# Designs tried in a protein design run: peptides against a protein of PDB entry 4LZF. Part 113

Target 1, 155 residues: chain A of PDB entry 4LZF
Amino acid sequence: GGRLVVFPNGTRKELSADGQTVKVMFFNGDVKHTMPDQRVIYYYAEAQTTHITYPDGMEVLQFPNNQTEKHFPDGRKEITFPDQTVKTLHPDGREESVLTDGTIIQLNPDGSKVIQFNTGQREIHTADFKRREYPDGTVKTVYSDGRQETQYPTG

## One batch from the design tools (peptide; made by RFdiffusion4, then SolubleMPNN)

Design b2_p22_3_s1 (from b2_p22_3 with P1S T4Q R6P P22A)
Fold by OpenDDE base, seed 1:
Structure b2_p22_3_s1 (fold): chain B 155 residues (1-155), chain A 22 residues (1-22)
Amino acid sequence: as target 1 above (155 residues)
Amino acid sequence: SAPQPPPPPPPPTPPPPPPPPA
């Protein structure tokens, strides 16, 4: 069973006997698999990148540097970097990066930035100030006008 | 007509800059 079609441009199409799997081998070395579950696996030969598209709109990109990107149907993206940092891009423009050491970096749509360090310290960046919060309750603020203020913990 | 390959994939997203020291 099965069929092989060879096109004049050198592209080849292989169909399974049941018609549920289609493999296209393009003349440039790219390969496209259409699977029985309707996912499409595309391999870009020159870029050495795999792109999987699911029927629900989910997409997965696998890059040669071991980076993986998930593109969700709602517009959210989740990127796993080679160092295993995970960055989430939300449709509202919010970005969150979780580092392997536990540090969390949040970029908010209003332009503010929050860094939650693994030490328990927190740094907040706004248009008006840069603020460092310490686990003991001390807060150091540098305002945009250059003024600096330290708030000491109570108790 | 003969199937044509799609355009190249997008490049990988650049990593975030490192946070300032604690």
Scores: peptide ipSAE 0.170, ipTM 0.753, DockQ to the pose 0.808
Fold by OpenDDE base, seed 4:
Structure b2_p22_3_s1 (fold): chain B 155 residues (1-155), chain A 22 residues (1-22)
Amino acid sequence: as target 1 above (155 residues)
Amino acid sequence: SAPQPPPPPPPPTPPPPPPPPA
């Protein structure tokens, strides 16, 4: 059968009969589950946060505001915000946010930013200019020197 | 000895700023 160990500090440890599952109920209310697949599910009682760690280095954080973060072994992070926006942080420094309305925001390692709006408009931010591209082919550019340019559709 | 809980996790990553209007 299973085994229960009660420590002097109030922490309790439950072991399954096969020893493959371990549940630690800490004196502070935290709970740690070690599973047969070697994942560790830790619940922080005060922070109301769940932290899952996998043997391959994957980590999953679940926050009380319903934000979820996945930290991949390769260094990539995927964050699902409470509003269901998904932001991906890539190891090369690239960041991509996908909004629920379909808008995509990309931050590039070179510092440039691209917004693909759900309307089909695209906005490009660089050190030298901010450019808005419209579905009809119109392009409006505001340069860093204050100059403005409108390029009209071709065809 | 009795196991100790690990330190609390860091705060969540802040959300990105909203995009400008289309």
Scores: peptide ipSAE 0.100, ipTM 0.701, DockQ to the pose 0.860
Fold by OpenDDE base, seed 3:
Structure b2_p22_3_s1 (fold): chain B 155 residues (1-155), chain A 22 residues (1-22)
Amino acid sequence: as target 1 above (155 residues)
Amino acid sequence: SAPQPPPPPPPPTPPPPPPPPA
């Protein structure tokens, strides 16, 4: 059958009969599960955080505030915040946030920002201007030098 | 030797600032 090993420091190690499941209960309250599928589940008692590591390098963090973070092997990160906003951090430095109302915020590596509003309006921020694009084709631009321009749709 | 606890976990990523109104 299974076996229990108790170490002098108080840490306990439980092994399944087949040896494929290992549970380590550390003296500080932390717990480590090694599963048959080779995923490792850490529970950090003080931080109340769960950290799952997969054989392919995928990592999942579950925080006590209901935030979840996925760390992909390619360096991409996907964060689901407590309010259910989803932020994606790309390896090229691009960041995208999708809000629950459908608004999308994109931060580009060049420092520019694009906001796609749920109303269909789009706002672009660059070092040189802020631009608002409207669904009817109207475009309003405020340049960094103070110049303002409105482009009206062609009828 | 006896197993030792793992290091502490990383902190959570801070939330982004709210977008400007439409």
Scores: peptide ipSAE 0.163, ipTM 0.751, DockQ to the pose 0.855
Fold by OpenDDE base, seed 2:
Structure b2_p22_3_s1 (fold): chain B 155 residues (1-155), chain A 22 residues (1-22)
Amino acid sequence: as target 1 above (155 residues)
Amino acid sequence: SAPQPPPPPPPPTPPPPPPPPA
């Protein structure tokens, strides 16, 4: 059968009969659960946060406000916000946000920004201009010097 | 007394919410 060890400080350690599952209930209310698949689940009682670590280096954080984070071994992070917006942080500094309406916002390491609207319109922000691209092929550019340019579709 | 595990480290803090939609 399983074993229960109670330590003098109030920490409790529960071991399954096969030894594949270990549950440590710390005196402060935190819990560490080691699973047969070698993932480790930390529950932080005060913060009400769950932190899962996987053998491959993957980490998953679950916060009490319903935010979740995935930390990939390659350094990429994927954050799902409470509103269900998903933000991906890439190791090269690029950031991508997918909004619930389907809009995609890309922040590039050079500071430029690209917005792909759910309407099919696209907006490009650079140090030199803002450019709006329309589905019909029209392109409107506002340059940093105040100059404006409209390019109309051909045909 | 017998060896016993210390509590785990504190979790990281959540980042701020994203900006409003474009």
Scores: peptide ipSAE 0.039, ipTM 0.634, DockQ to the pose 0.367

Design b2_p22_3_s2 (from b2_p22_3 with T4Q R6P T13L P22A)
Fold by OpenDDE base, seed 4:
Structure b2_p22_3_s2 (fold): chain B 155 residues (1-155), chain A 22 residues (1-22)
Amino acid sequence: as target 1 above (155 residues)
Amino acid sequence: PAPQPPPPPPPPLPPPPPPPPA
């Protein structure tokens, strides 16, 4: 059968009969589960946060505000925010956020930013200019020196 | 020896700032 070990400090350790499941209930309320598939589930009582670590290096964090983070072995992170926005942090430094309204925000390693609005408009931010592209083909550019330029559509 | 609790988890990553209006 399984075993229960109770330590003097109040920590409890439960072992399954096969030894493949271990549950540690710490004196501070934290809980650690080691599962047969070798994933480790930490519950932090004070932070009310769940942290799952997989043997392949994947990590999943679940926060009390309903934010979920996936930390991939390759260094990529995928965050689902409470409002259901999904942000991806790439190992090369690129960031992409997909908002619930369909807007996409991209931050590039060179510091530029691209916003693809759900209206079909696109905005590009660089060190040298801010540019707005409109569905009709009009392009408006505001340069860092304050100069403004409008490019009108073809047709 | 009795197992010790792990250190606290990292804080949640902050959300991106909202985009400018369309």
Scores: peptide ipSAE 0.135, ipTM 0.737, DockQ to the pose 0.808
Fold by OpenDDE base, seed 1:
Structure b2_p22_3_s2 (fold): chain B 155 residues (1-155), chain A 22 residues (1-22)
Amino acid sequence: as target 1 above (155 residues)
Amino acid sequence: PAPQPPPPPPPPLPPPPPPPPA
């Protein structure tokens, strides 16, 4: 059958009958589950946070405010915020946020920013200018020196 | 008796704030 080990400090360790599941209940209320699929589920009682580690190096954090973070083996991180915005942090320093309305915000390692609006408009921010591209082909540029330029689709 | 398991690791840092709107 299953086995229960009680340690002097109050920590308890439960072993399943098949030996495939281990549950450690720490004296501080934390709980650690080692599962048959070798994932480890750690619950931090004080922080009310769940940390799951997978054999392939994947990690998942679940916070009490409904934020979830996925840490991929390649170094990429995906954050789902409480409002359901999804932010991806790439190993090269690029960041992409997908808003609930479909807008995509990209921060590039060179400091530039690109916003793809759900309306089909696109805005590009650089050190030298802000540029707005419209679905009809119109492009408006505001340069850092205050100069403005409008390019029309018909020339 | 079996040796006591090590103390639990510290909890992760708090989540970052949400991104600014577009």
Scores: peptide ipSAE 0.036, ipTM 0.638, DockQ to the pose 0.289
Fold by OpenDDE base, seed 5:
Structure b2_p22_3_s2 (fold): chain B 155 residues (1-155), chain A 22 residues (1-22)
Amino acid sequence: as target 1 above (155 residues)
Amino acid sequence: PAPQPPPPPPPPLPPPPPPPPA
């Protein structure tokens, strides 16, 4: 019950018997699948990249270097890099990276940066200071004017 | 008319810079 259409340029189109699945095999080797759930799966032959688009606007890109990107309808992007670092780009301009060692790096729209180290230390960068917070409660601040301050834990 | 292939995909986004040492 399925159909195969072969076009003069070499492109082929396969239709399932139920009409719910369409597969287009382009002359350049690219492939497009339209699925019953209305997601569209593109395979780019030269780039060896898979691009899935969903009806709600979600997009997923899978690159040959093992990078995966999720592009959310709200504008957020989540990137899993080949080294398995995960970076999230937020619509408000915030960026968060989670490294494989557990370190978290946050970039804020105001230009400030926060690093949560896997050791439990936290570092805060602003225009006015760099601050290091230690697990024991000690806080060291180096201000832009060169002044240094140490706050000791209570107890 | 014969279907045409889509344009090439966008390039991968660049990785984040490494953090400073603790």
Scores: peptide ipSAE 0.133, ipTM 0.735, DockQ to the pose 0.885
Fold by OpenDDE base, seed 3:
Structure b2_p22_3_s2 (fold): chain B 155 residues (1-155), chain A 22 residues (1-22)
Amino acid sequence: as target 1 above (155 residues)
Amino acid sequence: PAPQPPPPPPPPLPPPPPPPPA
């Protein structure tokens, strides 16, 4: 059968009969689960935060405000905010946010910004211009020098 | 002396602020 070890400091350790699951209940209220699949689930009592670590280096953080973060082994991070917006931070510095309405916002390492609206329109922001692309092929550009240009679809 | 378990790890960092609106 399983066994329970109670330490003098109040920490308790529960071991499954097969030894594959270990639960440590620390004196400070923290809880650590070591699972058969080698993931470690740590609950921080004071912060009310859950931290899961996987053997491949993946980490998942669950915060009390309903925010979740996934830290991938390749350095990519995926943040699900309380409003359910999902932001991905790429190792190359690119950031992408997907809003609940389907809008996609991309921040590029060069400082440019691209917004893909749920209407099918796209807006591009650079140091030199702001450009709006319409589904019908029309493109409107406002340059940093104040010049404006409209390109109409052909055909 | 009786064996003692190791101390718990330090707490994680706080979450970042929410993103700005579109």
Scores: peptide ipSAE 0.039, ipTM 0.624, DockQ to the pose 0.225

Design b2_p22_3_s3 (from b2_p22_3 with P1S T4V R6P P22A)
Fold by OpenDDE base, seed 2:
Structure b2_p22_3_s3 (fold): chain B 155 residues (1-155), chain A 22 residues (1-22)
Amino acid sequence: as target 1 above (155 residues)
Amino acid sequence: SAPVPPPPPPPPTPPPPPPPPA
């Protein structure tokens, strides 16, 4: 049968009969489940945070504000915010946020930023300029020195 | 040996700032 071990520090450990499931109830209220598939589900009682660690190195954090973070073995992180915005942090330093309205915000390792609006407009931020591209083909550039340039679509 | 809890989890990643108006 299963076993229950009670440690002097107040921590309790429950073992299934087959030993494939282990539940540790720490004295601070934390709970650790080791599952037959070798994933570890850890619940931080004070932080009310769930942390799942998979054998392949995948990690999932679930926060009390309904934010979820996935940490992939390749170093990529995917954050789903409470408003359902999804932000991806890439190993090369690129960040991409996809808003629920369809807007996409990309931050590049060089510090440049690209915003793809749901209206079809696109804005590019570099060290030298901000550029707005319009669906009709108009492109407006504001340079860091304040100079402005408009490129008109071909009729 | 008696198991002890690990350190607390990392804090949540802060949300991105809102984009400028379209």
Scores: peptide ipSAE 0.183, ipTM 0.762, DockQ to the pose 0.836
Fold by OpenDDE base, seed 4:
Structure b2_p22_3_s3 (fold): chain B 155 residues (1-155), chain A 22 residues (1-22)
Amino acid sequence: as target 1 above (155 residues)
Amino acid sequence: SAPVPPPPPPPPTPPPPPPPPA
C-alpha cells in the first residue's frame, strides 16, 4: 500500500505503493507531483500557476489567465496567449507571432520586422524604411527621411 | 523519519503581455 507522511508544519506527503509517484501537499496549498516518468508538476496555490518540468529540461507553465508557456531544452520558448496567439522566441533572438487570423509577425535579431498579413500583404520594417508589398505586385516604401516610393507591378 | 520538506520554491514570474495587434 501507499504511505502518507504528515509533517509537523502541516505538509503532507503521499507515496504510491511502488514509490514511483510522490505527491506533496505543502502547508501553503502548493502541490508537487513527482511522476513515474520523472516529470514534476508543481502547482502554486497563491499564483494559481502550474509548472511542469521534464527530465530533458523542458518546462511548461500554465497561468491562471489561460496563458501557457513551453520552454524547450534548446532555449526556444513558445507562448500561447489567452487569445490563442502563439509567440515563439528563438535562441537567436528571432521572435515569431502567429495571430488567430493568420497574420504572422516576425521580429528579426537585426531589429527588422516583417508582417505577413492574412490579406496577402506583407510589410517590412527596417531602420531605413517601412515597405508594404501588395498581392498585385505593388510595393510602397516610406523611407526614414520621409521620401515615399511606389513600385508598380510588372505586367 | 524523513526530514520536513523544504519550503516550496517561489512562483515563476508572470508571463509577458500579449503582443500588440498588427
Scores: peptide ipSAE 0.045, ipTM 0.630, DockQ to the pose 0.289
Fold by OpenDDE base, seed 1:
Structure b2_p22_3_s3 (fold): chain B 155 residues (1-155), chain A 22 residues (1-22)
Amino acid sequence: as target 1 above (155 residues)
Amino acid sequence: SAPVPPPPPPPPTPPPPPPPPA
């Protein structure tokens, strides 16, 4: 059979008979499961948050608001928000958010920002200008000096 | 020694701001 260890601080530790599963029930209500596949599932009772760590360095956080965050071994993070927006944080500092309506928001390491609207319009933000590109080829630019320019489509 | 809980987990990442109107 398995083993149960009760510690003086109130923490309890259950070991499976095969030794492959360990369950620690902490005195604060937290629970830690070490699984046969070596993943560790930690439940934070007060925060109601689940944290899964994998042997390869992958981590998954599940929050009580239905948000899920994946932390990849390469440093990339993927956040699925409660509204199902998916945001990816890249190790180089680039961020990309994909909204449920198809809008894509990209923040580049240099501080520039690109919004690809679901309408086909695109907005580009740089240190020097904001630019709106339209599907018909029209481009409207507002420069940092206040100058405005409209480029009309060809054809 | 008796196991003790780790520190609290990190908070959720804040959502991105809404994009400007199209």
Scores: peptide ipSAE 0.186, ipTM 0.763, DockQ to the pose 0.806
Fold by OpenDDE base, seed 3:
Structure b2_p22_3_s3 (fold): chain B 155 residues (1-155), chain A 22 residues (1-22)
Amino acid sequence: as target 1 above (155 residues)
Amino acid sequence: SAPVPPPPPPPPTPPPPPPPPA
């Protein structure tokens, strides 16, 4: 059978019969689970936040506002917002957001921005121009110097 | 206009759990 240890400060420690699962219920309401797969699940009572750590360095944060964050060992972060938008922060500084309507927004380290609209149109923002690409191959560019250019599809 | 995702709220900082006695 399992074992229950009750400490004088009110903390309780439950051990499974095999000793591979440990649950610590701290006197302040925090809970720590150590699982057989070596993941550790912390519940912080005051913050109402769950923090899971994995042996490979992966971390998962679950916040009370329904935001979830995954922190990968390589430094990449994936944030799922309450509205279900998913934002990925890459180690090189690139950011990508996928909206629920299918729009993809990419922010590049050089400050450029690319939007892939759900309509199939694509918009590119750089220091030098704003460019709109259309599904038929038409490309419209407005340059920072005021010049405008339209490139028509071949055919 | 181009859609923009909302900025993330600042994540709460989890305090360390208090240790049990020996």
Scores: peptide ipSAE 0.031, ipTM 0.598, DockQ to the pose 0.037

Design b2_p22_3_s4 (from b2_p22_3 with P1E T4V R6P P22A)
Fold by OpenDDE base, seed 4:
Structure b2_p22_3_s4 (fold): chain B 155 residues (1-155), chain A 22 residues (1-22)
Amino acid sequence: as target 1 above (155 residues)
Amino acid sequence: EAPVPPPPPPPPTPPPPPPPPA
């Protein structure tokens, strides 16, 4: 059968009969499960947060507000926010957020920002200008010096 | 040795600011 070890500090360790599952119930209410597939499921009682670590280096954090964060072995992170916005953090410093309405926000390593609106408009932010591109081909640019430029569509 | 809990987890990543209106 399984074994239960009770430590003097109040922590308890439960081992399955096959030894493949280990459950540690810490004195602070935290719980750690080591599974047969070698994933580790840790529950932080105070933070109400679940942290899953996989053998391949994948990590998943589940927060009490329904936010989920995936930490990939390559350093990429994927955050699903409570509103179902998905943000991807790339190892190169690029960030991409996909909103539920289809809007995409990209932050580039050079500090520029691109917003692709669900309307087909695109806005580009750089150190030198803010530019709005319209579906009809009109482009409006506001430069950092206050100068404004409008480029009209061809046709 | 009696197991001790690890430090608290990191806080959740804050949401991005809302985009400007279209």
Scores: peptide ipSAE 0.188, ipTM 0.768, DockQ to the pose 0.810
Fold by OpenDDE base, seed 2:
Structure b2_p22_3_s4 (fold): chain B 155 residues (1-155), chain A 22 residues (1-22)
Amino acid sequence: as target 1 above (155 residues)
Amino acid sequence: EAPVPPPPPPPPTPPPPPPPPA
């Protein structure tokens, strides 16, 4: 049979009959489940947040606002926001956000930014300029000094 | 011997700022 241990601090520990499932109910309302597959499911009662840790080093955070964060063993993070936007944080410092409308926002380690719009337009932000590229081949550049340049498609 | 809870979890990552108009 299973076992229940009640500690003096109010924490309770429940062990399954096979010993493969452990449930700890902390005095603060937190709950920790250790599963047979060695994943650990921790529920933070005050924050209403679930934190799952996997044996391979993967971590998953589920927040009460419906945001989910995956922390990969390689240091990459993938955040799914409540609006279903997905943001990826790469170990090299690059960030990519994919919006629900298909817009992609890339932040590079050098601070430059690229926005790929769902219309096929692209905007590039650097320290020196902002550039808008249009599907017809037109390119508009606004430099940091206020100078503007328009390049028209040839043909 | 009595288990104690870990510190609170980190806060959620803030959302990205909205892109400029197309």
Scores: peptide ipSAE 0.192, ipTM 0.769, DockQ to the pose 0.814
Fold by OpenDDE base, seed 3:
Structure b2_p22_3_s4 (fold): chain B 155 residues (1-155), chain A 22 residues (1-22)
Amino acid sequence: as target 1 above (155 residues)
Amino acid sequence: EAPVPPPPPPPPTPPPPPPPPA
C-alpha cells in the first residue's frame, strides 16, 4: 500500500504503492506532485500559482489572473494574457502579439515595429520613418526629418 | 532531511501596451 511520512517541520509526504506518484504538502501550504511521466506540478499557496515542469525542459506557469506562460526548451516563450492576447517571445529577440481581433504586432530585434491590422492595412515603424500601407496599394510615409511622401497605386 | 519549500515563483509577464488605432 501507499505510505504517509510526516516530518518534524510539519511537511507531509504521500507515496503511492508503486512509488511512481509522490505528493509533498509543505508546511507553508505549497503542494508538489511528482507524476509517473516525470512531470512536476508545483502549487505555490501564497502566490496561488501553478508551475508545471516537464522532463524535456518545458515549463508552464498558470497565474491566478488567468494568465498562462509557456517556456519552451529552445528559449521561446508564449504568453496567453487574461484578454486572450497571445504574445510570443522568440530567442532571436523578435516579439509577436496576436490580438483577439486579428491584429498582429511584431517587434523586431533592430527596434522596428510592424502592425498588421485586421483591415488589411499595415504600419511600419523604423528609426527613419513611419509608413502606412493600404490595401489599394497606397503608401504614406512620414520620415523622421518631417518629410512626407504619398505613393499612389498605378492603374 | 525534512523537505523545505522552494523560493516563490516569478511574477507574471506584464501585458503589452495597447496598439494604436487602425
Scores: peptide ipSAE 0.188, ipTM 0.764, DockQ to the pose 0.876
Fold by OpenDDE base, seed 1:
Structure b2_p22_3_s4 (fold): chain B 155 residues (1-155), chain A 22 residues (1-22)
Amino acid sequence: as target 1 above (155 residues)
Amino acid sequence: EAPVPPPPPPPPTPPPPPPPPA
């Protein structure tokens, strides 16, 4: 049979009969499950947050607002927001957000930003300029000095 | 020793700002 240990602080520890599953019910309402596959599922009662840790170093956070965050062993993070936007944070500092409408927002480590609109337009932000590229090949650039340039498609 | 709960979890990552209008 399983074992139940009750600690003086009110924490309870349940061990399965096979010893492969451990459930700790903390006095604060938190619950920790250690699974046979060595996953650890921790539930934070006050925050209503679930934190899963995997043996390979993967971590998954599930928040009460339906946001999910995956923390990869390489340092990459993937966040799925409640609106189903997916944001990826890369170890090099690059960030990419994919919106549900197809818009892609990229933040680069150099501080530049690229927005790929669902219309096919692209906007590029650098320290020196803001540029809008249109599907027809027209490019409009506003430079930091206030100069504006329009490049027309060669047709 | 009696098990003690870990510190609170990190807060969720804030959402990105909306893009400018196309």
Scores: peptide ipSAE 0.195, ipTM 0.770, DockQ to the pose 0.817

